# Peptides against a protein of PDB entry 7PB4, part 289

Target 1, 105 residues: chain A of PDB entry 7PB4
Amino acid sequence: KMLNIKEYKEKLLSTLGEFLEDHFPLPDRSVKKKKKNIQESSVNLITLHEMLEILINRLFDVPHDPYVKISDSFWPPYVELLLRNGIALRHPEDPTRIRLEAFHQ
Target 2, 218 residues: chain B of PDB entry 7PB4
Amino acid sequence: DALQMAVGYFEKGPIKASQNKDKTLEKHLKTVENVAWKNGLASEEIDILLNIALSGKFGNAVNTRILKCMIPATVISEDSVVKAVSWLCVGKCSGSTKVLFYRWLVAMFDFIDRKEQINLLYGFFFASLQDDALCPYVCHLLYLLTKKENVKPFRVRKLLDLQAKMGMQPHLQALLSLYKFFAPALISVSLPVRKKIYFKNSENLWKTALLAVKQRNR

## One batch from the design tools (peptide; made by RFdiffusion4, then SolubleMPNN)

Design b2_p23_8_s3 (from b2_p23_8, 9 letters changed)
Fold by OpenDDE base, seed 4:
Structure b2_p23_8_s3 (fold): chain B 105 residues (1-105), chain C 218 residues (1-218), chain A 23 residues (1-23)
Amino acid sequence: as target 1 above (105 residues)
Amino acid sequence: as target 2 above (218 residues)
Amino acid sequence: MKELLLRLMVEELVILEYELKKL
């Protein structure tokens, strides 16, 4: 049973990765090059897959404080996407922190 | 090969410079249709064309025709189906295309090489039960996919609510009967013992073609 | 609809992770 669930999880993660690459890719960095002077804060944006991985891992690794601090690597449209679709929740007292929805209640 | 040229046309898209875009499109579409209905398509060809049909790259009429000729020569890759479902979610295809896809998926179910990843999409298919146009086909698909592990209390509740709304539909009764089989404690309602689960859609558009495929692969 | 699929996939991952943790 455990092996089957792990294999199933891995396949689902792979499928999710492909889905996210196809339908929720990061914006091409090329569009920002035309506006000259704004300091290229070279913030490496993480993929939505990586963001979800962080949120899922935090939920299970630290269940008593499942919140992740929104970093500058978090593309704001992804954060909004997760919040709007009930995938993530904002911390009630700290808007800079989000958690994955527990889905099991 | 004419088929490779046709598939390549759909994959790469129309070359801008051709004044006769519609004639070229029709030529390639007919090539795909002829091969698909005569011999079936290779798994790789289905992978490409199925994604194209659901991507919204072409108009609804073209997408419908492509989808109707997604007949396997041997097998359909599970990955192709997963990718196709991902496109359904993007919403670039019409409601009629979605219906046709579910009909296709049910018809082609036995030709899909693996079911493990498709089973991961169980929740997505289950959510599509709320669409009245999809519901009969989704019930049939879920009837084929449902394992004991999929039968959860919240899904039972949703099915019972759907039955309360739509009445005792044969396809819904079939699915509920399967749910009751896996989890009798979750379904207190007496379901009529139907000896024959008739999904009205036993007559699929591809029945004759698929019989021919099965005969060629023996 | 793509957002719904995303939610459902994430939900399923979370469910699987809980099942793994119970084992």
Scores: peptide ipSAE 0.609, ipTM 0.556, DockQ to the pose 0.543
Fold by OpenDDE base, seed 2:
Structure b2_p23_8_s3 (fold): chain B 105 residues (1-105), chain C 218 residues (1-218), chain A 23 residues (1-23)
Amino acid sequence: as target 1 above (105 residues)
Amino acid sequence: as target 2 above (218 residues)
Amino acid sequence: MKELLLRLMVEELVILEYELKKL
């Protein structure tokens, strides 16, 4: 029973990864918009897959405080995507913190 | 091609200038209906028209007619079905359109090219069991989709609760029997052994059309 | 449309994680 659930989880994770690459890719770094002064904040943006992994892990590792602090590596459109679609919630008192939605209720 | 013009009309929408919008709409609907029932539609045509029928772009009567003629020539793309389900969640279609969609999905299930992404929508379909109008058709769909990995304790509880509320419905019993087959330890309740599983409306609206599709693809 | 599928996939993943934690 446990083995079957693990295998299904692994398959789902793989399918999710492929889906995210196809439909929610990071913007290509190549659009060097010539505007001089935006310090190319060399901030390595994480993939949406990595962002979801962080949120899921936090939900299970620290269930009493499942909130993750938004870092500069979080691409703002991904944060907005998760919030708008009810995948994540903002902390009521700290807008810099988000949690995964509790879907099992 | 008359069909291409009809599909293009539904995709692009009515050109503002036509005084006879309703006559033009009816002409294009009849074109799609005639081709669909005679020859079936290409996967690309189904992709376009199915999304239009569920998007709320047109009125319920038009959407219903489009959906009724979503008959494949060969295959239906899984992507078209996934997109269609996404429109159901947006809630721009009527309850009758939702019922018709699930009936269509069950009827056309064997003509869908892949099932991988549809299987990932299992949770969404399962949540739709709470709708009394959808429940019989959703049970049939879930009966086709359910794998051992989908049979979870919380889903068993929800099905038993639905059975307590709705009574011993044949479609619900069929699904519960499948759940018991995959996970006998989760279902302690004795289920009547039915030799034949019958879902309501096994005689679908597309029976004649499906026979024709199967004959063309042999 | 693709956003809804994303939510559904994430929901299923979370459900699976909870089931694994209970085992």
Scores: peptide ipSAE 0.607, ipTM 0.554, DockQ to the pose 0.446
Fold by OpenDDE base, seed 1:
Structure b2_p23_8_s3 (fold): chain B 105 residues (1-105), chain C 218 residues (1-218), chain A 23 residues (1-23)
Amino acid sequence: as target 1 above (105 residues)
Amino acid sequence: as target 2 above (218 residues)
Amino acid sequence: MKELLLRLMVEELVILEYELKKL
């Protein structure tokens, strides 16, 4: 029984990965280098898959505080996507923190 | 082509300036109906018209007539079905349109090219069991979609709770019997043996048309 | 309109994780 659930989870994760690559890719870094000297800290944006993994892991690892702090690696359109579609919730007192929605309640 | 003109009319919408908007709409609707019932529609035509029927672009009467003539010539694209389900979430269609859509989806199930994405919508369909008007048709759809991996303890509980509320409905009993087949340890209740025709497939609006489609594709 | 599918996939993953934790 456990093996079957794990196998199905792995299949679903693979399917989700493919789905996210096809429909929610990161923007190409072809931002035109306008010349000005500002140290654009090349913040490496994480994939939506990685963002979801972080949120899921936090929900299970720290169930009493399932919120993740939004870092500069979080692409703002992904955060908005998750919030708008009821996949994630903002912390009521701290808008810089988000959690995965508790679908089991 | 008259069909292309009709589909184009529904896609682009009525041009504001026509005094005879209703006559033009009826003409194009009859064109689509005639072709659909005679020959079926191409997958691309179904993609366009199905989305229109569920988008709320036209009135409920028009949407109902469009949806009733969503008869495939060969196949229905899974993507069209996924888009259609997305429109159900937006809530711009009537309750009667939702019922008709699920009836259509059950009737057309074998004509959908793929089931992978539809299977991922399992949770959405399962949530729709709470709607008393949809419940019989959703049970039938879930009966067609359910795999062993979908049979979870929480879903079993929800089905048993629904049975406690609604009584021993044939459609619910069919779904529970399938769940027991996949996961006998989750369902301790004795269910009647599968010999009962749970779903009168004989009563779909498209039966004759779909028989004709199957004969033409042989 | 792929956002619904995303939500459903995530929901199913969370369900599976809860089931795995109960085992």
Scores: peptide ipSAE 0.608, ipTM 0.559, DockQ to the pose 0.472
Fold by OpenDDE base, seed 3:
Structure b2_p23_8_s3 (fold): chain B 105 residues (1-105), chain C 218 residues (1-218), chain A 23 residues (1-23)
Amino acid sequence: as target 1 above (105 residues)
Amino acid sequence: as target 2 above (218 residues)
Amino acid sequence: MKELLLRLMVEELVILEYELKKL
């Protein structure tokens, strides 16, 4: 049973990864090369997959405080996407923190 | 309208107070079946009923019957298909229902109004190739959907691995041939030039209905 | 509609993780 669930999970993760690459890709970094002077704060934006992984892991690792701090690596449209679609919730007192929705409740 | 009442019943679900729940269900199901096979269903009716059939709201027998009568009058909304695919991820439907859905999707493919969002689900469909029961139908679907941009090295590897596992299945060979057409450099294997791509199209449950739809829309 | 699919996949992942934790 455990092995079957793990295998299914891995398949689903793979499917999700492909889905996210196709539907929710990061913006091409290539366009910003032209403007000289803005300190390219080399903030490596994480993929939506990585963002979801962080949120899921936090939910299970720290269930009493399942909130993740929004970093500069979080692309704002992804944050908005998750919030708008009820996948994530903003912390009521700290707008810089988000959690995965409690789908088990 | 009897059809509207039937669709509304499935949408709202059985009202608790009806002693004759099963008789009412059967009545409405027969209404949907009769209209679907005679005239086809409107896109809105398909949207509602297709979602219900895959949601697990009803038993497998009911879901199967609903799905079998998802025959369009004119077109199927792409959004309905996307919603339906979403239910496949939740796994609330039986394996037989999943197979039937992919058969339906292939059969009804030409009646779907747009393909833009369905094309974006390519990765999801491709991942379903690993299911031995789905593989023949998914190969057929992917054969219809595959564009050059979908042919990636990792997908080629996966198809070759599947071929190694399952043997040279006609449906898999058809898909591989298409992949080779789009990206010949990725497929070093000599594929037999099969002139006829045989997807098992012959046993389409909807063959008669689809002929009728095509005749009405001419 | 792609957003619905995203939500459903995430929900399923969470469910699977809970199942794995219970084992």
Scores: peptide ipSAE 0.605, ipTM 0.578, DockQ to the pose 0.253

Design b2_p23_8_s4 (from b2_p23_8, 9 letters changed)
Fold by OpenDDE base, seed 3:
Structure b2_p23_8_s4 (fold): chain B 105 residues (1-105), chain C 218 residues (1-218), chain A 23 residues (1-23)
Amino acid sequence: as target 1 above (105 residues)
Amino acid sequence: as target 2 above (218 residues)
Amino acid sequence: MKEQLLRLMVEELVVLEAELKKL
């Protein structure tokens, strides 16, 4: 039973990964607007898949504080996407923290 | 060949300069229809045309005609079906196109090469039960897909709520009976023992074409 | 919408993870 659930989870993760790559890709880095002097910190944006993985892991690893701090690696449109669809919730007192919705509760 | 030119036209889109765009479109559409109904389409042709039909690239009338001729020569790629389902989520296709797609998916289910990825879309299909127009066909699809691991308490509740709203529909009863078979402890309600499972449109739009496909692949 | 499918996939993953932890 446990093995079957693990295998199903792994397959679902793979399908989700492909789905996200096809429909929610990161914007091409090619719009280097030549704006001058601000050290645009080359913040490596993470994929939506990686973002979801972080949120899922936090939900189960720290269930009493399932919130993740929004880093500069979080592409703002992805954060908005998750919030708008009720996949994630903002912390009521700290707008820089988000959690995954506890769909299992 | 004429089919490759027709598929290429739909893939690349109409070249702006042709004065007779509608005549050209109709010519290529008829080419695809003729080949599909006579011989079936290759998996690669179905991959291209199915995506086009659901992408909203063309009008509803054209999309409907393309989808109606998605008849395989041999097999349909699971990847094509997964891509097609992804387009349903974008909402660029009409309600009638969605209904037709689910009818197509049920009709062509045995011709899909693999089911592993389609089984992972179970939750998406289950959510589509809430659409009254889709519900009969989605129940049929779920009846084909449902495994013991898919039968969860929350899904049982949703099915019972749907039954309370819509009444005891034959397609919903069939799915509930399957759920009770896999997880009898989750369904306390006595379901009438129907000896025959009945889904709407057992005679699908493709019955004649599918018989021909099965005969050619023997 | 694509967004609805995303929600459903994530919901299923969360449910599966919760079942694995009970095991």
Scores: peptide ipSAE 0.649, ipTM 0.555, DockQ to the pose 0.556; fails the geometry check
Fold by OpenDDE base, seed 2:
Structure b2_p23_8_s4 (fold): chain B 105 residues (1-105), chain C 218 residues (1-218), chain A 23 residues (1-23)
Amino acid sequence: as target 1 above (105 residues)
Amino acid sequence: as target 2 above (218 residues)
Amino acid sequence: MKEQLLRLMVEELVVLEAELKKL
């Protein structure tokens, strides 16, 4: 039973990865930001897959405080995507923290 | 080739300059229909046309006609089906198109080359059980897809709740019987022993075409 | 929308993860 569930999970993760790459890719860095002096904080944006992994891990590793602090590596459109679809929830008192929805409860 | 021109028309879209857009559309649609029903379509042609039918690029009448002629010559690519399901989620297709797609998917299930990725969409199909128009066809699809690993307590609860709302529907009973087979401990309810699993819509729009496909691939 | 499929896949992953932890 456990092996079958693990295998199914891994296959689902792979399919999700491909799906995210196809439909929710990060914006190409190649858009020439015109020269305005805003310090291009060279913050490496993480993929939506990586973001979801962080949120899922936090949900199960720290179930009493399943919230993740939004870092500069979180692309704002991904955060908005997760929130508007009910995949993630904002902390009621701290808008800089989000959690994954507990779909298993 | 007339078929290549027709597929290319649907893929690239109508060239603005054609005065008789509707006649051109009808000509190409008839070309696709004639080839599909006579010989079937190649996997590549199905990939293109299936995505077009579900993308909302054309009107519902055109999409319906395209989808009705998605008859394989040999096989359907699993990737085409996965892409098609992704379009169902986008909501650009009509409810009638969704119903037709699930009917098509059930009818063509054996002609899909692989099932690995489709099996990963199990949760998506299961969620579609809540749509009353889709429910009979989704139950049939899930009956074909369900493995022991898919039979979970929460899905059992959802199916029982659905049965409480809709009554003892034959298609729902068929799926529940399969669930009980895989996980008897999760289903305490005595299900009537049905000797034959019956899906009302086992006779699909493609019965004649499917017989022809099976004869060509023997 | 593509977004609905995303939700469903994430939901399934969460459910699977929860089952693995019970096991």
Scores: peptide ipSAE 0.648, ipTM 0.558, DockQ to the pose 0.543; fails the geometry check
Fold by OpenDDE base, seed 4:
Structure b2_p23_8_s4 (fold): chain B 105 residues (1-105), chain C 218 residues (1-218), chain A 23 residues (1-23)
Amino acid sequence: as target 1 above (105 residues)
Amino acid sequence: as target 2 above (218 residues)
Amino acid sequence: MKEQLLRLMVEELVVLEAELKKL
C-alpha cells in the first residue's frame, strides 16, 4: 500500500512537472533587451514547480505556521495564479506571506 | 423519461432511505446502458455520467459500466472530456478505469466537437506514457493530437528512453514516426518504415456502437 | 480549465503527502 502511494505520488509529480512546463512556463529572459530602466535585478525566478514544492514542504514541515514569505524569486503572476485558484492563501495579517491550502484537512 | 430519472439518480446520488439501493442502482444503470447502446446519449447526459464515472462517487464496477456506455447520439462536448481528465488528476478512479477512459477517448475522438482544449492537455497525456498499461492507448491518442509545436526535444528523449526500455513497440514506433515527420532533425535514429500503423485494440469495445451511431447520423 | 487541473493535481499531491506521513 505504501509503495503504491509513493509510486503514484512520483507519477503525479512528473505529470505536474510536465503540465507546468507546458502551460505555466517562466517568461523568457530575452525580453530584457528593450526597456533599459528595469533594473537588471539578477533575481533568478523560480519555477511554479519549485514554488509549489516549497509551499507543500512548509505545509507538512511546519503545520502550525505553514506560511512562506514571498521572495523576489517568486514571479508575481504565479502567486496570483495560486491565490485566485484557491491553491494558496494569503496570510491575514501579512500580505507578504502565503500558505498552501490544507486540502487534506 | 426513464433515462432522465436514471441520470438524475447518478447525479444526486442514492437517497439514503431506500432499502433496495443496489436494485435501484442496477435498474438505473441498465436504463442508461440500454439507451446508450440503442440510441446513444445526448452530450449533456455524457457530461453528467462521464464525470460520475471518474469522480469515485460509485464503486469501480459501476464506474466501469457507466464508462462503457458513454456512447454519443451525435457529439461529445470537449468540456466533458476536460472535466474527465481533471478527475484523472484527482486519482479517485482505479487503474482499470484510467485504461478504459483512454480507450474510450481514442474510440470517441472523432465525435468530440472540438479539440482545442484537449490539445492543451497534450503534456498531461504525454506524461502518462510511462504507465505500461496506458502507454499503447496514450500513444494512439498522441498520434491523433500531435502537432509540430508539440514535438519538443525533451519529449523526443522520453520517447527514445521508453523505446530503449520497452523495445520498438508498434504504438511507440507510430508516434516516433510522426515525431520524425514533424521534426526530422530531432530524431537521428533510423526508424523502420512500416507501411501500416497498428495500434493496440483497433477493434475497440465500441466498434458496433460507433457503427450504429454513424448509421443513424447519415 | 488548465488552472482547474493545476488545483486538482496539487490537491491530490497534498492528500498523498498526508497519507504518506500517516504511514
Scores: peptide ipSAE 0.644, ipTM 0.561, DockQ to the pose 0.284
Fold by OpenDDE base, seed 1:
Structure b2_p23_8_s4 (fold): chain B 105 residues (1-105), chain C 218 residues (1-218), chain A 23 residues (1-23)
Amino acid sequence: as target 1 above (105 residues)
Amino acid sequence: as target 2 above (218 residues)
Amino acid sequence: MKEQLLRLMVEELVVLEAELKKL
């Protein structure tokens, strides 16, 4: 039973990864070429997949404080996407912190 | 090969702004149609063309014709189906194309090589039950996909609510009967014992073609 | 619909993780 659930989870993660790559890719860095002056903040944006992994892990690893601080690596449209769809919630007192929705509860 | 040229045209798009774009498109579309209905298409050809049909790259008429000729020679890749479902979510295809896709998916179900990834999309298909145009076909698809682990109390509630709204539809009753089989404790309602499960979509557009495919692969 | 599918997939993933931890 446990093995089956793990295998199913792995398959779901794989399917999710492919889905995210196809439909929610990071913006190509190439579009920044035209406007000279904006400081190329060399911040490596993480994928939506990586963001979800962080949020899921935090939810289960630290259930009493399941909130993740929004870093510069978090692409703002992904944060908005998760919040808009009820996948994530903002901390009630700190808008810089988000949690995954506890769908298992 | 004429088929390779046709598939390549749909994949890469028209190279030149030639005045004969429509004639060229029609030529390639007819090539695909002729091969598909006569011999079926390879899994790779279906992968390419199915994605094109659902991507919104072409007009609805073209997409409909492509989708209607997604007849396998042997098998359909599960990955192609997963990609196709992802395109449905993007919303670039028409409602009629969505209906046709679900009809296609039900008709081609036995020709899909694996079902593991498709089963992961169970929740998505279940959510599509709310679309009145899709509901009969989604019920049939879910009837084919449903495992014991998919039968949860919240889904039972949604099905019963849907039945209350739509009435005792044969396709919905078929799905509920399957749910009761897997989880009798979740469904207290007496369901009429139907000797024959009837889905209105049992008569599929591809019935004759698929019989021919099965005969060739024997 | 794309965003709805994302939610459903994440929901299922969270449920599976919870089941694995109970095991």
Scores: peptide ipSAE 0.632, ipTM 0.629, DockQ to the pose 0.565

